# Designs tried in a protein design run: peptides against a protein of PDB entry 3T7K. Part 48

Target 1, 248 residues: chain A of PDB entry 3T7K
Amino acid sequence: KAEKILARFNELPNYDLKAVCTGCFHDGFNEVDIEILNQLGIKIFDNIKETDKLNCIFAPKILRTEKFLKSLSFEPLKFALKPEFIIDLLKQIHSKKDKLSQININLFDYEINGINESIISKTKLPTKVFERANIRCINLVNDIPGGVDTIGSVLKAHGIEKINVLRSKKCTFEDIIPNDVSKQENGGIFKYVLIVTKASQVKKFTKLINDRDKNETILIVEWNWCVESIFHLNVDFTSKKNVLYQKK

## One batch from the design tools (peptide; made by RFdiffusion4, then SolubleMPNN)

Design b1_p12_8_s2 (from b1_p12_8, 9 letters changed)
Fold by OpenDDE base, seed 5:
Structure b1_p12_8_s2 (fold): chain B 248 residues (1-248), chain A 12 residues (1-12)
Amino acid sequence: as target 1 above (248 residues)
Amino acid sequence: MDVELPDVELIE
C-alpha cells in the first residue's frame, strides 16, 4: 500500500533518521505510515538501544524525559526535530490534491527550539559530558524522584561508569565511593561526587566525608545540575547553580 | 508514557 502511495513521486528523499519519540506520537503510527516512513529512510524505535545507532529525536520541545536526556548522548545526535516534521510529511504524501512530483520538506525547518548547532556539534565529541568533566563514579541517594534506575541510566548514557546508590538514612562513610579518576593536569577532580535530594543529606554526607577523609574534594549537587550539564553538554564548575556543597 | 523527570526542588 505504501509503495502505491509513494509511486506518485519521481524522487523520494532518504532522510537517514533513526529516531525515538518523546512527548509526541503516543498512539504510534499505523502500519502504512510506518512503511512510508521506512521507505523515506525514517525508522522510529520504541526504546533507546546503543546498537540501533540512533541519531534523531522527535519532541515538541526540550523535555526532561529519559529519552530526551539520553538523545543528547547519541553519537552523534544529527537532528532534534518537532513532530510536525512527520505530520507535515505524511500529510503531503497522503494529499491527493497536490500533484507534487517531489517531497519538499526540509528537516532544518523543524528543529526543536533551544537545540542549536552548538549542542549538536558537541554530540560529535569522542567523549561524554561527564567523562570530560572527570566524573566517573557518582553516589546517588535512593530516594531520588524518578527512581535510581532511570536517573542512573541517563547518567550512564552521559559517561558515568559507576553509580553507587546510597540508602540515605542508613549509609555510613564506607558506603560512599570515591570518584576514581586519574589526576589530569589542569582539571579539578572531585574525589567524592554525590547527587542528593534533601538539605539533611548534604549535612550528613559532608560530615561523614570530612570526619573520615579530611581535606578531600567534595561535590554535592542536585539532579538539576546533571540535567543542565546534559542540556548544555558541558559541565560548568564555575556555576553555583544547583550546587549544594563544593570543597576544592 | 515518557514521564518527565521532576524538577525536584530541594525539600528541606
Scores: peptide ipSAE 0.351, ipTM 0.866, DockQ to the pose 0.734
Fold by OpenDDE base, seed 1:
Structure b1_p12_8_s2 (fold): chain B 248 residues (1-248), chain A 12 residues (1-12)
Amino acid sequence: as target 1 above (248 residues)
Amino acid sequence: MDVELPDVELIE
């Protein structure tokens, strides 16, 4: 059926998209449309798997979803597109009135606002954003909204190797792991990195660390610090935004 | 359903 629909076009583009969707297409696509998209080099996956070599995200806008955040870790992310790309494409293909010899849809017309070439270019870097920031091991409070598994999975996609989950009410200093990175001469390495949700946690962890390891560097941030770092694919250590406590 | 991870402001 898809072949018959596409036979009216003299040439078909190959978009070479391996995509996931977030915040759109919740009902999926019918079998014919999936086959049409496949013939145009557009493959949509339900979930992110490293083996699929995903290069595209469909979303109406920048979203704080696991899929969107992880899409910025694709190697590379080639395209971040609005769902209207697929909608307009399928409309054009299903149109019987248009004696269209060619599909005339440009991917660049459907870019998600705020995902610019600078962001896309950073996904081609050999390192991940937190790797570049010398953040390898972090401490995460167990009561974080969204859950430690989801948050942890996003952080790992962006170069954090080890996530230590802290039981905020019961944890001691011995439960806090150091960020095990080689001391680089140029500074900027925090021995203790923590993601917390409450002011009481900041007070607790700062006290625990300072009482036992007084001279060490500490970075305590909100989840939003991580999100902003991901959205920019850069850690700005000069910004105090979403930083709860910093000791250099 | 893809859930947006909450914007958690610091709470006491």
Scores: peptide ipSAE 0.356, ipTM 0.868, DockQ to the pose 0.762
Fold by OpenDDE base, seed 2:
Order: C-alpha cells, then structure tokens, then sequence
Structure b1_p12_8_s2 (fold): chain B 248 residues (1-248), chain A 12 residues (1-12)
C-alpha cells in the first residue's frame, strides 16, 4: 500500500532520521504510515538504545522527559523536530489533489523552539556535558522525585560514570563518595557533588563533610541544575541558580 | 505516556 502511495512522486527524500518521540504520537502510527516513513528514511523507535544510533527527537517543545533529556546526549543529535513535520509530511503524501512531483517539506522549518544550532553543535563534541564539567562521580539522595534509576540513567547518558545513592536518613560520611577526577589545570573540580531535594539534606551533608573532610570543595545542587545544564549542554559554574551550597 | 520529571522545588 505504501509503495502505491509513494509511486506518484518522482523522487523521494531520504531524511536519515532515527528518532524517538516524546509528548507526541502516543498512539503510534498505523502500519502504512510506518512503512511510508521508513521509505523516506525515517525510523521511529519506542525506546532509546545506544546501539540504534539515534539522531532525532520529536517533541512539541522542550520537555523534561527522560527521552528528551537523553536525546541531547545523542552523538550527534542531528534534529530536534516538532511533530508537525511528520503530520505535514504524511498529509502531503496522502493528498490526492496535489500533483506533487516532489515532497516539499524542509526539516529546518520544524525545529523545536529553544533547540538551536548552538545546542545541536555541542552534541558533536567528543565529550559529554558533565564530563566537560569534571563531574564523574555524584551522590544522589534516594527520595528524589522521578526515581534514582530514571535520573541516574539521564545523568549517565550525559557523562556521569558513577552514581552513589544516599539513604538520606541513615547515611554517614563514609557513605558519601568523592568525585574522583584528575586535577585538570583550567577547571574548578568539586571533590563532593550531591543532588538533594530538601534543605535538611543540605544541612546534614555539609556538616558531615565539613566535620570529617575539612576545607574540601563541595557542590550541592537541585535536579533542576542538572536539567538546565543538559538543556544548554553546558555547566555554568558562575550561576547560583539551583545551587544550594557551594564551597570552593 | 512519557512523564515529565518533576520540577522539585526544595521542600522544607
């Protein structure tokens, strides 16, 4: 069926998209439309796997979903597109009235607002955002909304190698892991990096660390600090936004 | 349905 529908076009584009969707297309696509998209070089996956070499995200806007956040770790993310790209594409293809010899849809017209070429270009870097920021090992409280597995998976996708989950009520200083990074000459390295959810946790962890490991560098942040860093593919250590405690 | 990860404001 798809071949017959596409036969009216003299030339078919190859978009070369390996995509996931978030915040759109919850019901998926019918078999014919999937086949059409496949013939146009658009393959949509249900889940993110590294082996699939994903290069595209479909979303109506910037979202704080696992898929959207992880899409910014693609190597590279070629396109972040609004779902209207697929909608308009399929509409044009299914149109019987248009004596269209060619599909006239430009990917660049469907870019997600706020995901500009500067962001896309950073996905071509050989390093991940937290790797560039010298954050290798973090401590994450176990009561974080969204769950430690989901948040941990996003953080790992962005270059954090080790996530230590802290049982906030029972943890001691010995449970806190250092951020073991080699001193690079040009970057502020925090020995202890923690993501917390409560002011009481800030007080607890600052006391535990300062009492046992005096004069060490500490960074305590909210999850939003990580999200903003991911959305910009840059860690801004000059910003106090979403930073709960910092000791240099 | 993909759930947006909550904007966790510091809860006292």
Amino acid sequence: as target 1 above (248 residues)
Amino acid sequence: MDVELPDVELIE
Scores: peptide ipSAE 0.356, ipTM 0.868, DockQ to the pose 0.726
Fold by OpenDDE base, seed 3:
Structure b1_p12_8_s2 (fold): chain B 248 residues (1-248), chain A 12 residues (1-12)
Amino acid sequence: as target 1 above (248 residues)
Amino acid sequence: MDVELPDVELIE
């Protein structure tokens, strides 16, 4: 069926998109439309797998979903597109009135607001955002909204290798892991990096660390610090936004 | 449905 629909076009674009969707297309696509999209080099996947070499995200806007956050770790993310790209494309293809010999849909007209070329270009870097920030090992409180598995998965996608889950009420100093990174010449290395949800946790962890080793560097942040760092693909250590405690 | 991870403010 798709072949008959596409036969009216002399030349078909190859968009070369391997995409996931978030916040859109909840009902999926019919078989004909999937076949059409496939013929145009657009493949949509249900879930993110590294083996699929995903390069595109469809979303109506910047979202705080696992898929959206992880899409910024694609190697590279080529396109972050509004769902209207697919909608308009399929409308044009199904239109009988348009004597269009060619599909005239420009991907750049459908960019998600706030995901600009500066962000896209950073996804071409050989390193991940937290790797560049010298954050390899973190401590994460077990009561984090969204769950440690989901949050941890996002953080790992962005270059954090080890996530230590702290039982906030029961943990001791010995449960806190150091951020074991080799001294790189450029950038402050924090020995202890923690993501917390409560002011009481800040007080607890700062006390535990300072009582055992008062000279150690500490970074305690909110989850929003990580999210903002991901959305910008940059860690800004000059900003105090979402930083709860910092000792240099 | 993809769930947005919450924007939770620091609590006591």
Scores: peptide ipSAE 0.357, ipTM 0.869, DockQ to the pose 0.727

Design b1_p12_8_s3 (from b1_p12_8, 8 letters changed)
Fold by OpenDDE base, seed 1:
Structure b1_p12_8_s3 (fold): chain B 248 residues (1-248), chain A 12 residues (1-12)
Amino acid sequence: as target 1 above (248 residues)
Amino acid sequence: MDVELPDVKLEK
C-alpha cells in the first residue's frame, strides 16, 4: 500500500531520521504511515537505545521528559522537530489532488522552539555536559520526585558515571561519596556534589560534610540545576540559580 | 505515557 501511494512522486527524500517521540503521537501510527515514513528514511522508535544511533526527537516544545532530556545526549542530535513535520508530510503524501512531483517539506521549518543550532552543535562534542563540568560522581536523595532511576538514567546519559542514592533520613557522612575527579589546576572541581529536594537535607548534608571534612568543596543543587544544564548543554558555575549551597 | 519530570522547588 505504501509503495502505491508513494509511486506518484518522481523522487523521494531520504530524511535519515532515527527518532523518538515525546509529548506527541501517543496513539502511534497506522501500518501504512509507518511504512511510508520508513520509505522516506524516517524510523520512529519506542524507546531510547544506544545501539539504535538515534539522531532525532519529535516534541511539540521543550519538555522535561526523560526522552527529551536524553535526546540532548544523542551523538549527535541532528534534529529536534515539532510533530507537525510528520503531520504535514503525511498530509502531502496522502493528498490525491496535488499532482506533486516531489515532496516539499523542509525539516528546518519544524524546529522546536528553543533548540537552536548552538545547542545542536554541542551534541557533536566528544564529551557530555557533566563530564565537561568535572562532575562524575554525585549523591542523589532517595525521595527525589521522578524517582532515582529515571533521574539517574538522565544524569548518566549526560556523563555522570556514578550515582550514589542517599537515604536522606538515615544517611551518615560515610554514605556520601566524593566526586572522584583528578584535581585540575584551574579549580572548579567540587569534592561533594549532591542533588536534594528539601532545605532540611541541605542543612543535614552541609553539617555532616563540614564536621568531618571541613576544608572540602561542596555543591548542593536542585534537580532544576541539572535540567537547566542539560537544556543548555552547559554548566554555568557562575549562576546561583537552583544552587542551594556552594563552598569553594 | 511520557511523564514530565517534576519542576520541584525546594521545600522548606
Scores: peptide ipSAE 0.461, ipTM 0.907, DockQ to the pose 0.764
Fold by OpenDDE base, seed 2:
Structure b1_p12_8_s3 (fold): chain B 248 residues (1-248), chain A 12 residues (1-12)
Amino acid sequence: as target 1 above (248 residues)
Amino acid sequence: MDVELPDVKLEK
């Protein structure tokens, strides 16, 4: 059926998209539309796997979903597109009235607001955002909303190698892991990096660290610090936004 | 449905 529908076009584009969807297309696509999309070089996956070499995300806007956050770790993310791209594409293809010999849809017209070429270009870098920031090992409180597995998975996608989960009520200094990064010449390294959810945790961890490992560098942040860093594919250490405690 | 991770403000 798809072949017959597409036969009216003299030339078919190859968009070369390996995509996931978030915040759109919850019901998926029918078999014919999937086949049409496949013939146009658009393959939609249900889940993110590194082996699939994903290069695209469909979303109506910037979202704080696991899929959206992880899409910014694609190597590279070629396109972040609004679902209207697919909608308009399929509409044009299914249209019997269109005398069009070719599909006339440009990917660049469907960019997600806020995901510009500057962001896309950073996904071509050989390093991940937290890797560039010299953050390799972090401490994460176990009571973080969204769950340690989901949060941890997003952070790992962006270059965090080790995530230590802290039982906030029971943890001691010995449970806190250092950020084991070799001193690079051009950036401040924090020995202890923590993501917390409560002011009481800030007080607890600052005391534990300062009492046992005096004069060490500490960064305590909210989850939103990580999210903003991901959305910009840059860690801004000059910003105090979402930073709960910093000791240089 | 993909769940958005919470925009949690620091609790006291």
Scores: peptide ipSAE 0.461, ipTM 0.907, DockQ to the pose 0.722
Fold by OpenDDE base, seed 3:
Structure b1_p12_8_s3 (fold): chain B 248 residues (1-248), chain A 12 residues (1-12)
Amino acid sequence: as target 1 above (248 residues)
Amino acid sequence: MDVELPDVKLEK
C-alpha cells in the first residue's frame, strides 16, 4: 500500500531521521504511515537506546520529559521538530489533488521554539554538559520526585558517571561520595555535589559535610538546576538560580 | 504518555 501511494512521486527525499516522540503521537502511527515514513528515511523509535544512534526528537515544545531531556544528549541532535512536520508530510503524501512530482517539506520550518542552532551546535561537542562542568559523581536524595532511576538516567545521559542515592532520613557522612574529578586549572571543582528536594536536607548535608570534612567545596542544588543546565547545554556557575548552598 | 518530570518546589 505504501509503495502505491509513493509511486506518484518521481523522487523521494531522504530525511535521515532516527527519532523519538514526546508529548505527541500518543496513539502511534498506522502500519502504512510507518512504512511511508521509513521510505522517506524517517524511523521513529518507541524508546531511547544508545545503539539506535538517535538524532531527532518530535515534540510540540520544550518539555521536561525524560525523552526530551535525553534528546539533548544525542550525538548530535540533528533536529528538534514539531509534530506538524509529520502531519503535513503525511497530509501531502495522502493528498490526491496535486500531481506533485516531489515532496516539498522543509525541516527547518518545523523547528521547536527555543531549540536553536546554538543548542544544536553544542550537541556536536565531544563532551557532555556535566562532564564540561567537572561533575562526575553526584549524590541524589532517594525521595526526589520523578524517581531516582529516571532522574539518574537523564543525568547519566549528560555525562554524570556515578549517582549515589542517599537515604535522606538515615544517611550519614560516610554515605556521601566525593565528586572525583581531575583538577583542571580554570574550573571550580566541587568535592561534594548533591541534588536535594527539601530545605531540611540542605541543613543536614551541610552540617554533616562541614563537621567531618571542613573547608571542602560543596554544591547543593535543586533538580531544576540540572534541567536548566540541560536546556542550555551549559552550566552557569555564576547563576544562583536553583542553587541551595554553595561553598568554594 | 510521557510524563513531565515535576517542577520540584523545595519543601521545608
Scores: peptide ipSAE 0.461, ipTM 0.908, DockQ to the pose 0.729
Fold by OpenDDE base, seed 5:
Formats: structure tokens, sequence, C-alpha cells
Structure b1_p12_8_s3 (fold): chain B 248 residues (1-248), chain A 12 residues (1-12)
């Protein structure tokens, strides 16, 4: 029983972690270890749900998984930790040799490389990254690798409210939705935002929009534009990286 | 298993 194992410690930390795992712990945890973690204030969930108020991600490194990308939308993400935190914690707890009266494991020693305090601090902002960028409605091509559902779910987690899926070969101008945002004085709003996968799609959509809605603002990007924006929790409109077409 | 979303370069 977890209680008997933990009874050797005079004081138990409460880490207050509500976490998901990605790229680690594929086999899960045994019942005893889950109970131990729960008693230490560490609850691991199988999936991301907003109702669970998740605040932590376990991963060996920065990953392009749905879970990792969505973890950067947590409110806030308190910790992004390497799995070694759990491994070392459980090893210390199960160790019969260490007459340790206290658990001496610091969360800050297990931070994922590349997720710094600057990134963590941005998760405390009241807005999501694409919301701050005035991107509310986007057009997404149906042939996107990873699938429209997964990509769409990540984008929604980061503040995109409406995702219009375009059938790239059959779509017309009327199928393209505008990005319906109020003009803010200090920021360029793109009327049409599209995520595409092929150069032929760039040519098609630029022509369709420019022929029917002249002089409107257009942003056509790769999925990597979104990923980079998420990893930085900032949209850099000055960067041409992963931008396929831009009209201001 | 969590699948990494592909780092896809733009196809021509």
Amino acid sequence: as target 1 above (248 residues)
Amino acid sequence: MDVELPDVKLEK
C-alpha cells in the first residue's frame, strides 16, 4: 500500500501537479505508483480536458504532439518537466537504503530544455496566442498532414474560434471565410487567413481572393508557422518564416 | 501513442 511506503517520510511535499504525459510513460504506472503520486499532489491524466485545469506536461523534450502543443495553452502552464522527475521521485520513495526522512526533489531541476520562464509567463496572459494576433477565423485545407481534427483542436486551444475546412480541389471563393475581427487601432488584421500544404494551393487561393475581393489583406502560412507561434507563444508578423503569401 | 505532427515542407 502506498501509505505504508510513504509512512517512512516525516514530511511529504504537495507538488500540486495536474499533468499529462507525451513521449514518455507509454506503459503507464502501476496502481501503487499512481497512489503514491496522488498522495504527493501529482495527478496524471490520460487526455487533455479543460475541466481538469491541467497545469503540467511531462515530456523528454519539446515535441510536436497534440498534447505538447496544447499544454502551452494551459491557464497557466506551471511546469514543463522531464519524465526523470517522476522516475527519480519514485526511485527515492521505493529505496529501502536511503534512510531519508524527507523527499529532496526539486521540480525546477527537471525543466524541459527550451521551455523557459518567458514561455511559462506568457501562459498567464488572459488571452491566447492567436487571439492576441487577431486571428479568430481561419481556413484550413483538408489534406493537411496530421488531419484537420488534430490540427484544428490545437488551433482552437490557442484561441482560434472558427476553423473552416477547405476542400482544396473543389473549393471556390465562396467557401473561404473571412477572419471576422474588430479593427484594433494598433495591429494589422488579415481578412483572410489560410493554412495550406502545397504551392498550388497558394496560387489558387491568392487568385480566388484577389479576383473577387480586391485589395483585401491575406495571410497564407504553413502549419509550421502555427507551431512556431505556439512554441514562442507569440506571433511574429515581421518574420517571413513559414509565410507563403502575405498582402497587407 | 501520441503521434508527432509532421514537420512537412511545402509540396510543389
Scores: peptide ipSAE 0.460, ipTM 0.907, DockQ to the pose 0.751

Design b1_p12_8_s4 (from b1_p12_8, 8 letters changed)
Fold by OpenDDE base, seed 2:
Structure b1_p12_8_s4 (fold): chain B 248 residues (1-248), chain A 12 residues (1-12)
Amino acid sequence: as target 1 above (248 residues)
Amino acid sequence: MDVELPDVELEK
């Protein structure tokens, strides 16, 4: 059926998209539309796997979903597109009235607002955002909203190698892991990096660290600090936004 | 449906 529908076009584009969707297309696509999209070089996956070499995300806007956040770790993310791209594409293809010999849809017209070329270009870098920031090992409180597995998975996608989960009520200094990064010449390294959810945790961890490992560098942040860093594919250490405690 | 991760401010 798809072949017959597409036969009216003299030339078919190859968009070369390997995509996931978030915040759109919850019901998926029918078999014919999937076949049409496949013939146009658009393959939609249900889940993110590194082996699939994903390069695209469909979303109506910037979202704080696991898929959206992880899409910014694609190597590279070629396109972040609004679902209207698919909608308009399929509409044009299914239209019997269109005397069009070719599909006339440009990917660049469907960019997600806020995901510009500057962001896309950073996904071509050989390093991940937290890797560039010299953050390799972090401590994450076990009571984080969204769950340690989901949060941890997003952070790992962006270059965190080790996530230590802290039982906030029971943890001691010995449970806190250092950020084991070799001193690079051009950037401040925090020995202890923690993501917390409560002011009481800030007080607890600052005390534990300062009492046992004096004069060490500490960074305690909210989850939103990580999210903003991901959305910009840059860690801004000059910003105090979402930073709960910093000791240089 | 993909769930957005919470935008939670620090609890006091």
Scores: peptide ipSAE 0.420, ipTM 0.888, DockQ to the pose 0.714
Fold by OpenDDE base, seed 4:
Structure b1_p12_8_s4 (fold): chain B 248 residues (1-248), chain A 12 residues (1-12)
Amino acid sequence: as target 1 above (248 residues)
Amino acid sequence: MDVELPDVELEK
């Protein structure tokens, strides 16, 4: 069926998209449309797997979904597109009225607002955002909204190698892991990096660390600090936004 | 359905 539909076109584009969708196409695509998209070099996956070498995200806007956040870790993210790309494409293909010899859909017309070339270019870097920020090992409180698995998965996608989950009520200093990174000349390296959800946790961890490991550098942040860092593919250590405690 | 991860302010 797809072949018959596409036969009216003299030339078919190859978009070379390996994509996931978030915040759109909840019902998926019918078999014919999937085949059409496949013939156009558009493959849509249900989940993110590194082996699939994903290069595209479909979303109506910047979203705080696991898929969207992880898409910014693609190597590279080639395109971040609005779902209207697929909608218009399929509409054009299924249209019998248009004696179109070719498909005239430009990917660049469907870019997600806020994902610009500066962001896309950073996905071509050999390092991940937190790796560039000298954040390798973090401590994450177990009561984080969204769950440690999801949050941890996003953080790992962005270069955090080790996530230590802290039992916030029961943890001691010995449970807190250091951010073991080689000293780089120009980077503020924090020995202890923590993501917390409560003011009481800030107080607790600050005390535990300062009492046992005096004069060490500490960074305690909210989850939003990570999200903003991901959305910009840059950690701004000059910003105090979403920073709960910082000791240099 | 993809769930947006929380945008939560620090709880006291």
Scores: peptide ipSAE 0.421, ipTM 0.888, DockQ to the pose 0.742
Fold by OpenDDE base, seed 1:
Order: structure tokens, then sequence, then C-alpha cells
Structure b1_p12_8_s4 (fold): chain B 248 residues (1-248), chain A 12 residues (1-12)
């Protein structure tokens, strides 16, 4: 059925998209439209798997979803597109009136606002954002909204290798793991990195660390610090935004 | 359904 619909075109583009969707297409696509998209080199996956070599995200805007945040870790993310790309494409293909010899849809016309070429270019880097920031091991409080598994999965996608979950009410100093990175000459490495949700946690962890390891570097941040770092694919250590405690 | 991760500020 898809072949018959597409037969009216003299040539078909190959968009070479391996995509996930977030914040759009909740009902999916019908079988014919999926086949049409497949013939155009557009494959839509339900979930992110490394083996699928995903290169595209469909979303109406920048979202704080797991899929969107992880899409910025694709190698590379080639396109971040609005769902209107698919909508307009399918409309053009299903149009019986237009004796169109070719499909005239440009991917660049459908870019998600705020995902520019600078962001896209950073996804081509051999390192991940937190890797570049010398953040390998972090401590995450167990009561974080969104859950430690989801948050942890996003952080791992962006180069954090080890996530230690802290039971915020019961943890001791011995439960806090160091950020195990080699000392670089140029500084900027924090021995202890923590993501917390409450002011009481800041007080607790700063006390625990300072009492037992008095001269060490500490970075305590909110989840939004991580999100902003991901959205920019850069950690700005000069910014105090979403930083709760910093000791250099 | 994809859920947006919370935009929660520090609880004081």
Amino acid sequence: as target 1 above (248 residues)
Amino acid sequence: MDVELPDVELEK
C-alpha cells in the first residue's frame, strides 16, 4: 500500500533518520505511514538503545524528558526536529491533488527552537559533557524527584560512570564516594560531587565531609545544574546558578 | 507517556 502511494513520485528522499519521539505522536503512526516513513529512510524507535545508533529526536520544543536529555548524548545528534516535519511530509505524500514529482520538505525548516548548530556540533565531540568536566563519580540523594534510576540513566548517558545513591536520612561520611579522577594540573576537579534536593542535605553533607576530610573540594548542586549543563553540552563552573555549595 | 523530569528548586 505504501509503495502505491509513493509511486507517484519520481524520486524519494532518503532522510537517514533513526529517531525517538518525545512530547509528540503519543498515539503512534498507522501501519501505512510507518511504511511510508521507512521508505523515506525515517525509522522511529520506541526506546533509546545504543545499538540503534539513533541520530534524531522529534519534539515540539526543548523538553526535560529522559528521551530529550539523552538525545543530546547521541553520537552524533544530527537533527532535533519538530513533529511538524512528519506531519507535513505525510500530508504532502497523501495529497492526491498535487502532481508533485518530488517531495519538497527541508529538514532544516523544522529545527527545534534552541537546539542550534553549536549544540549539534558538540554531540560530535569524542567526550561527553560531564566527562569533559572531570565528573566521573557522583553522589545522588535517594529522594530526588524523578527517581534515581531515571536521573542516573540520563547522567550516565552524559559521561558519569558511577552514581552512588545516598540514603539522605541515614547516610554517614563513609557512604559518600569521591569523584575518582586523576588530578589535572589546571585544577577544577571536585573530590566530592553531590546532587541534592533540600537545604538540610546541603548542611548535612557539608558537615560530614568537612569534619572528616576538611581540606577537600566539594560541589553540591541541584538537578537543574545537570539539566542546564546537558542543554548547553557544557559545564560552566563560573556560574553559581543551581550551585548550592562549592569549595575549591 | 514521557514525563518531564521535575523542575524543582531547593526546598528550604
Scores: peptide ipSAE 0.420, ipTM 0.887, DockQ to the pose 0.762
Fold by OpenDDE base, seed 5:
Structure b1_p12_8_s4 (fold): chain B 248 residues (1-248), chain A 12 residues (1-12)
Amino acid sequence: as target 1 above (248 residues)
Amino acid sequence: MDVELPDVELEK
């Protein structure tokens, strides 16, 4: 029983972690270890749900998984930790040799490389990254690698409210939705935002929009534009990286 | 198992 194992410690930390795992712990945890972690204030969830108020991600490194990308939308993400935190914690707890009266493991020693305090601090902002960028409605091509559901779910987690899926070969101008945002004085708003996968799609959509809605603002990007924006929790409109077409 | 979303360059 977890209680008997933990009874050797005079004081138990409360880490207050509500976490998901990605790229680690594929086999899960045994019942005893889950109970131990729970008693230490570490609750691991199988999936991300907003109602769970998740605040932590376990991963060996920065990953392009749905879970990792969505973890950067947590409110806030308190910790992004390497799995070694759990491994070392459980090892210390199960160790019969260490007459340790206290658990001496610091969360800050297990931070994922590349997720710094600047990134963590941005998760405390009241807005999501795409919301701050005035991107509310986007057009997404149906042939996107990873699938529209997964990509769409990540984008929604980061403040995109409406995702219009375009059938790239059959779509017309009427199928393209505008990015319906109020003009803010200090920021360029793109009327049409599209995520595409092929150069032919860039040519098609630019022509469709420019022929029917002349002089409107257009942003066509790759999925990597979104990923980079998420990893930085900032949209850099000055960067041409992963931008396929831009009309201001 | 969590799948990494592809890091794919634009198809020409």
Scores: peptide ipSAE 0.416, ipTM 0.887, DockQ to the pose 0.741

